# Designs tried in a protein design run: peptides against a protein of PDB entry 7AE7. Part 82

Target 1, 321 residues: chain A of PDB entry 7AE7
Amino acid sequence: KVYKDLREFLEVLEQEGQLIRVKEEVNPEPDIAAAGRAAANLGKNQPAVFFEKIKGYKYSVVTNVHGSWQNHALMLGLDKNTSTKDQFYELNRRWDKFPVPPNVVKREAAPCKENVIDKDINLFEILPLYRINEQDGGFYISKASVVTADPEYPDDFNKLNVGTYRIQVKDRDRVGIQALAMHDIAVQLEKAEAENKPLPIAITIGNNPLVTFMASTPVGYNQNEYEFVGALQDGVPMDIVKSDLYDHLYVPAGSEVVLEGHIIPRVRTVEGPFGEFPGSYSGARLQCEVKIDRITHRTNPIFENLYLGIPWTEIDYLMAL

## One batch from the design tools (peptide; made by RFdiffusion4, then SolubleMPNN)

Design b2_p15_6_s3 (from b2_p15_6, 8 letters changed)
Fold by OpenDDE base, seed 4:
Structure b2_p15_6_s3 (fold): chain B 321 residues (1-321), chain A 15 residues (1-15)
Amino acid sequence: as target 1 above (321 residues)
Amino acid sequence: SPNAVPPVVHRPPLP
């Protein structure tokens, strides 16, 4: 089984008993984080948790999508009871199919283009934002696949980077992003900032689970994560679409929300703290800031966000394959 | 063949 988007994957998770649907209205805090912790405590078969109704918000949240070995097996289109060993062997077998180039679809064929917001941008209207950890210094987007390109080689598709970065909401139309020197985005940002130019960015939320997996997986600077997604789909290309603002940025066609904008050159603002691990907060640091200039989204967009708790957390499963 | 690089750890290593 190959998935076009998050929704097709959530449907399979629900059919396989790997998704809990919370139909009652919840408070963003503490209920989302509390339910995530409760799901993590259910043992080895940790389900995704889908919150249909969140007080003060219009849209839904899903957490813990990658939060179990069963969910990982299903992500690979395997039987949910496939052993971790067999998942690893299958992942490695498919990895050798790299590169599998994506299909570029037309704008009208991309679900992420169903709705557009290009004025009066307010992230709180589109994303049900909450504190993931009790001591977090703000609201985080923790499971986004962030698309950037090399500003010297914008048309080199092999240098198109799809990464996962810590993103703190700063304002209605601004986010802080943690671009560490070890990340490919930091190399691209350095080049843009040398010329005092903005770095084009697309922050994509709620993707095909293999996109999210590859965005969290380090690859070479000259290797495209989308071409690995096609490999992990056993040679089936994924669908991408051109961003609205930038000819050189491509986003997953099925993304729930796409935040298009730019990293403001040579601006640094306080970001953090964030609870990366229970009892371990990364200190507040000066980080770069993104201006959001355009949003595209699916109708009734699902906010996929990371669950953080006691190991084994969702991130532990993402790292263990 | 490039071996799958382990996913990025978004948390500091446990002491």
Scores: peptide ipSAE 0.018, ipTM 0.648, DockQ to the pose 0.027; fails the geometry check
Fold by OpenDDE base, seed 1:
Structure b2_p15_6_s3 (fold): chain B 321 residues (1-321), chain A 15 residues (1-15)
Amino acid sequence: as target 1 above (321 residues)
Amino acid sequence: SPNAVPPVVHRPPLP
């Protein structure tokens, strides 16, 4: 089984008993985080948690999508009871299929383009934002696949980077992003900032689970994460589409939400704190700031966000490979 | 596994 988008994966999770649907209206805080913690306590078979209705918001949230070995097996299109060993062997076998170039679809064929917001941008209208941890300094987008390119080689598709970064909401149309020196985005930003130019960015939310997986998996600077997604799909290309603002940035065609904008050159603002590990908060740091210039989204977009709790958390499964 | 640099893991504080 290959998934075109998050929705196809959530359907399979639900069919396999790996998704809990919360139909009652919940409060963004503390209920989303509390329900995530409760799902972690369900033992080895941690389901995704889908919140249909969130007080004060129009759209839904899903958490813990990658939060179990069963969910990971299903992501690979395997039987949910596939052993971790066999999942690893299959992952490695598929990895050797790299590169599998993505299929570039037209704008009109991309579900992420169903709706556009190009003025009066307000992230709170499109994303049901909540504090993940009680002591968080704000709202975080913790499971985005962030697309950037090399500003010196914008047409070199092999240098297109799709990564996962800590993103704090700063304003209606601004987010802080943690670009560490070890990340490819930091190399690309350095090049842009050397010229005092904005770095084009697309922050994609609610993706094909293999996109999210690869965005959390470091690859070489000259390796495209989408070509690994195709490999992990056992040689089936994934669908990508050009961003609306930038011809050189490609986003997953099925993304629930795409935040298009730019990293403001040579600006650093206070970001954090955020709960990085159980019992530890990262201190407040000066981080990059992104201006959001355009949003595209699917109708009734699902906000996929990371579940954070006691190990094994969703992040532990994403890292355990 | 290829030497996948672990993603920046954000874990919540233990309750």
Scores: peptide ipSAE 0.018, ipTM 0.638, DockQ to the pose 0.039; fails the geometry check
Fold by OpenDDE base, seed 2:
Structure b2_p15_6_s3 (fold): chain B 321 residues (1-321), chain A 15 residues (1-15)
Amino acid sequence: as target 1 above (321 residues)
Amino acid sequence: SPNAVPPVVHRPPLP
C-alpha cells in the first residue's frame, strides 16, 4: 500500500490496532507527554496516540506515528508483523529504485492549499503547542520536514533538501532552527549569509510517513529526498506542489501545515534547552531565526509531533533506520 | 550507478 498523506496512514494504523484515539479533552501539559509515556510502556507494539481535543486549542495532535517496528512495517505497506530483517531487506530492495521523480501537482489539487493565512500570523492558532519535555525552554516543532534549496543553484532539483531539524517557537510568527554544520541546510545558509540574503524555507508538518522518514535519513547533497520517497513507495511517485512564496521550493501536496518564510541572515538568538534524550538536555545556544511569512494548511490540520521519552522512543526508530 | 549508499541504518542492537 502507498499513502498520499498522513491521514491515510493514520487510518491504516487505527485499522491495524496501532493507533490510540483519545476523545476526551486533554490539557496540553502534562497530558500529551504523559499519554506518550504510557504508550511507550505498552512494550513492542507501541501505538500512535491521537488527541482529538486539546484545551485552549482548535485542532488535534498526533504523536508516536513512527514509534514501533509495526508502524514502520505498515509505513512500508507490509504486514505489521513483518520481521525487522525482512523490513530491512525490503527497504534495501526499494532503495535501488532511486531515483523515482515526484509528480508535480497543480495548486488546486494539493490538500495543503485548502486554507491560507498571509496576515496576523499566529502559530498558536494553527498548532496545539506544548512542552515535550518538562525542562524545555519552550515549545518545539520536532517532526517537521524542512525544505530548502541551494541559493546558488535554486533550480537544481537534485540540491533541494528535505531535512528534520530542531525548531523552537520563539513568537507568533518566529521560530528558531538548529542548523548544524554537518547538515545540508547549513551549507545552503552559509551561501545565503555570505551575500547577506534571506534563505527561503518551507517548514512542512504532518506528511506522508515516508517523507518524514526520508527527512530524518542522511542522503548526499546532490540527492533529492522526494526521489527516495518514490523509490521506497516501490516506484510509485509521491505528489509535490510549488510553495506559494517560492517557485523553486516544492512541498508535499498532502502536508497538514506548511509554514513558508525565510531564515534571517546573520541573526542568531538564544534557542533551547531541549530534552533530546531522556535526562539529557542540549544546552541553550545561539541559533538561526526564521520569520514565518505565510501559512497554508488543510482544514482541521493535524499537528504531528515527535514523542520523546524512555527508549525506545520515536527518535530511536527514526535514527536507527 | 548512482552511489545510493544506503543510509547507515544504525541496526538496533539485536537482542
Scores: peptide ipSAE 0.009, ipTM 0.609, DockQ to the pose 0.018
Fold by OpenDDE base, seed 5:
Structure b2_p15_6_s3 (fold): chain B 321 residues (1-321), chain A 15 residues (1-15)
Amino acid sequence: as target 1 above (321 residues)
Amino acid sequence: SPNAVPPVVHRPPLP
């Protein structure tokens, strides 16, 4: 099975008994994080948790989408009971199919383009934001696939980077992003900042699960994550679409939400703390700031966010690969 | 082989 978007994957998770649907209205805090922790305590078969109704918000949240070996098997289109060993062998077999170039679809064919917000941007109207950990310094978008390009080689598709970065919501239309020197985004940002130019960025939320997986998997600077997604789809290309603001940025056609904007050059603002590890907070530090200039989203967008809690968390499975 | 870079999961230190 190949998935076009998050929704197709969530349907399979639900059919396979790997998704809990919470239908009652929940409080963003502490209920989302608490339910995620409860799901993590269900043993080896940790389900995704889908919250249909969140007090004070219009839209839904899903967490723990990659939060088990069963969910990982299903992501690969395997039987949910496939052994970790066999999943690894299949992953390696498919990896050798790289590169599998994506299909560029027309704007009209891309579900992420169903709705547009280009004025009076308010992230809180689109994303049911909550603190993942009680002591977090704010609301985090922790499972976004962030798209950036090399400003020196904007048309080099091999240098198009799709990565996962820690993103704190700073204002209605601003986020802090942790771009560490070891990240490909930091190389691209350095080039932009040398010229005092903004770095174009697309922060994509709620993707095909293999996009999220590859965005969390380091590859070479001259390797495109979308071409690995096609490889992991056993040679089936994924669908991408051109961003609205930038000709050189391509986003997953099926993204639930796309935040298009720019990293403000030579600006650093306080970001954090964030409880990346249960009981351990990374300190607050000066980080990059992104201005959001445009949002595109699917109708009734699902906010996919990382489950963080007692191990094994979703990120633990993403790291164990 | 994908060099799976562990996502920065703030795990409690493995025992």
Scores: peptide ipSAE 0.018, ipTM 0.649, DockQ to the pose 0.030; fails the geometry check

Design b2_p15_6_s4 (from b2_p15_6, 5 letters changed)
Fold by OpenDDE base, seed 1:
Structure b2_p15_6_s4 (fold): chain B 321 residues (1-321), chain A 15 residues (1-15)
Amino acid sequence: as target 1 above (321 residues)
Amino acid sequence: APNEVEPVVHNPPLP
């Protein structure tokens, strides 16, 4: 089984008994984090948790999508009871299919383009933002696949980077992003900042599960994560579409939300604290700032966000493969 | 230093 988007995966998770649907209206705090924690405490078969209604928000949240070995098996389109060993074997077998180039679809064929916001941008109108941990210094987008390119080689598709980065919401149209020197985005940002130029960025939320997986998996600077997604789809290309602002940035065609903008050159703002995967808080740091210039989104967008806490959490599964 | 990477600890899969 191959998934075009998050929705097709969530449908399979629900069919397989790996999704809890919360139909009652919840408070964004503490109910989302509490339910994520409760799901993490269910033992080996940790389900995704889908919140249909969140007080004060229009749209839904899903957490813990990758939060179990059963969910990982299903992500690979395997039987949910596939052993971790057999999942690893199959992942390695598929990895050897790299590269599998993506399909570039037209804008009209991309579900992420159903709605556009280009004025009066307010992230709180699109994303049901909440504190993941009670002591977090703000709202985090913790499961985004962030698309950037090499500003010297914008047309080199092999240098297109899709990564997962810690993102704090700073304002209605601003986010902080942690670009560490070991990340491909940091190399790209350094080149842009040398010229005092903005780095074009697309922050994609709510993707097919293999995009999120590959965005969390380190690959070579000259390797495109989308070509690995196609490999992990057993040779089925994924669908991508051009961003609206940038001809050189491609986003997953099925993304729930795409935040298009730029990293502001040579600006650093306070970000954090944030509850890290070990259940420890990282200190506040100076981080890069992104201005959001355009949003595209699916109708009734699902905010996919990571639950973080004491191991084992969803991030531990994403890093364990 | 602004470039201090907190190590992403790859946790081994639970047995």
Scores: peptide ipSAE 0.006, ipTM 0.479, DockQ to the pose 0.043
Fold by OpenDDE base, seed 2:
Structure b2_p15_6_s4 (fold): chain B 321 residues (1-321), chain A 15 residues (1-15)
Amino acid sequence: as target 1 above (321 residues)
Amino acid sequence: APNEVEPVVHNPPLP
C-alpha cells in the first residue's frame, strides 16, 4: 500500500485499530497533551489520536501518527504485526532503490492548493495551536517538513532539502526556526545571509507519512528526500507540486497546510524554551525568524503535530530508524 | 547551561 497523503494513512490507521477518534469538544490545553499521554500508556500498540473539535478553533488536530511499530509497519504498507526486524530488512531493501524521482503534478491537481490566503495572514485561524509541553515558551509546530534550496544552486534538485526543525509561533504571520549548524538548512541560510538576502522557505504540515519520516532522517546534502520517499514506496514516485511563491521550491501535493515565506536575513529573536524530551527543556536562545507571506491549504486542514510525552514518544519512533 | 539535547534521531535499537 502507498499513501498519497496524510488522510489516506489516517483511514488505514483507523481501519487497523491504530487511531482513536475524539469526537467531543476538547480544550487545546490541557486535553490534547493529556489524551496523548493516555494513548502512550496503552502500551506497545500506541494509536494515533485524532481530535475532531477543539474549543476556539475551526479545524482538527492529529497526534502520535508515527507513535508505534504498528503505525510504522502500516506506513511501509506492511501488515501491522510485521516484526521490527522484518520492517528494518524491508526498509533497507527499499533504500537501495534510491533515487526514485517524484512526479511533478499540475497546480490544479494538488490538494494543498484548494485554498489560498495571501492577505491578513493569521496562523491561529488555520492551525489549532496549543502548548505541547506545560513549560513551553509558546506554541510549536513540531512535525513540519520544511523545504529549502541552495541559494547558489536553486535549480539543483539534488540540493533541495526537506527537513524537520523546531518551529515556534511568534506572531500571526511569524515563526521562529531552529537552524542548527549540523543541518543542511544552516548551510543554505549561511549562503543567503552572506549576501544579506532572504532564504525562501516552505513549511509543510500534514504530509504523506513517508515524507515526514524522510524529513526526520539525515541524508547527504546532495540527496533529495523526495527521491528516498519514492524508494521507500518500493519504487512508486511521490507527487510534488511547485510552490506558489518560488519556482525552485516543490512541496508535497497532498500537504494539509503549506506556509510559504522567507527567513529574514541576519535577524535573531528569542525562541523557546521547548520540551524536546520528557523532563528536558532546551533553553531560550536567539533563533532565526520566518515571515509567512502566503498560505495554501486543503479544505478542513488537519494539523498534524508531534506527541511529546513519556517514552516511547512519537519522536523516539521517528528517530528510532 | 543545560546542554541543548538536539533531538538525535534514535534509529530503533537493533535487537
Scores: peptide ipSAE 0.013, ipTM 0.563, DockQ to the pose 0.051; fails the geometry check
Fold by OpenDDE base, seed 4:
Structure b2_p15_6_s4 (fold): chain B 321 residues (1-321), chain A 15 residues (1-15)
Amino acid sequence: as target 1 above (321 residues)
Amino acid sequence: APNEVEPVVHNPPLP
């Protein structure tokens, strides 16, 4: 099985008994994090948790999408009871199919383009934001696939980076991004900042699960994560679409929300703390700031966010491969 | 300023 989007994956998770629907209205805090912790306590077969109604918000949240070996097997389109060993074997077998170039679809064929917001941008109207950890310094978007390009080689598709970075909401239309020197985005940002230019960015939320997996998987600077997604789809190309603002940025066609904007050159603002692990907070630091200039989103967008709790965390499954 | 690379604490592979 190959998934075009998060929704097709969530449907399979639900059919396989790997998704819990919370149908009652919940408070963003503490109920989302508490329900995630409760799901983690259900043992090794941790389900995704889908919150249909969140007090003060219009849209839904899903957490713990990658939070078990069963969910990981299903992501690979395998039987949910496929052993970890056989999942690794299959992952490695498919990895050797790289590169599998994506299909570029037309704008009108991309679900992420169903709705547009180009004025009066307010992230709180689109994303049901909450504190993931009790001591977090703010609201985080922790499971976004962030698309950037090399500003020196914007048309080199092999240098198009799709990465996962912690993103703190700073304002209605601004986010802080942690671009560490070890990240490919930091190389691209350094080039932009040398010229005092903005770095074009697309922050994509709620993707097909292999996009999220590859965005969390380190690859070479001259390797495109979308071409690995096609490999991990056993040679089936994924669908991408051109961003609205930038001819050189491509986003997953099925993204629930796309935040298009730019990293503001040579601006640094306080970001953090964030509880990356239980009882450990990464310190507050001066980090980059993104201005959001345009949003595209699916109708009734699902906010996919990371579950952080007692190990195994969702990140442990994303990084365990 | 040296970008202090916070070590991504890779949780050790569970045994």
Scores: peptide ipSAE 0.007, ipTM 0.531, DockQ to the pose 0.044
Fold by OpenDDE base, seed 5:
Structure b2_p15_6_s4 (fold): chain B 321 residues (1-321), chain A 15 residues (1-15)
Amino acid sequence: as target 1 above (321 residues)
Amino acid sequence: APNEVEPVVHNPPLP
């Protein structure tokens, strides 16, 4: 089974008994994090948790989408009871199919383009933002696939980077991003900042689960994560679409939300703290700032965010593969 | 900006 988007994956998770649907209205804090912890306590069968109604918000949240070996098996289109060994074998077998180039679809065919916000941007109107951990310095977008390009080689598709970075919401139209020196985004940002230019960015939320997986998987600077997604789809290309603001940025066609903007050159603002792991907070630091200039989104967008709080967290599964 | 990579405490690899 190959998934075009998050929705097709959530449907399969629900059919397989790997998704809990919370239909009652919840408070964004502490109920989302508490329900995630409760799901993690179910042991081996840790389901995704889908919140249909969040007090003060219009849209839904899903968490713990990658939060179990069963969910990882299903992501690979395998039986949910496939052993970790057999999942690893199949992952490696498919990895050797790299590169599988993506299909570039027309704008009109891309679900992420159903709605546009180009003025009066307010992230809180589109994303049901909540504190993941009680002591977090703010609201985090923790499971975004962030698209950037090399500003020296903008047309080199092999240098198009899709990564996962810690993103704190700073204002209605601003986010902090943790671009560490070891990340490909930091190389690209350094080149932009040397010229005092903005770095174009697309922050994509709620993707095909293999996009999210590959965005969390380190690859070579000259390797495109979308071409690995096609490999992990057993040679089926994924669908991408051109960003609205930038000719050289491509986003997953099925993204629930796309935040298009730029990293402000030579600006650093306080970001954090964030509880990346239970009992460990990374301190507050000066980090990059992104201005959001345009949003595209599916109708009734689903905010996919990481489950954090009790081991095994969703990040533990994403990093263990 | 200080590129201080705090050591990610790698949880032991899954068995």
Scores: peptide ipSAE 0.006, ipTM 0.527, DockQ to the pose 0.053

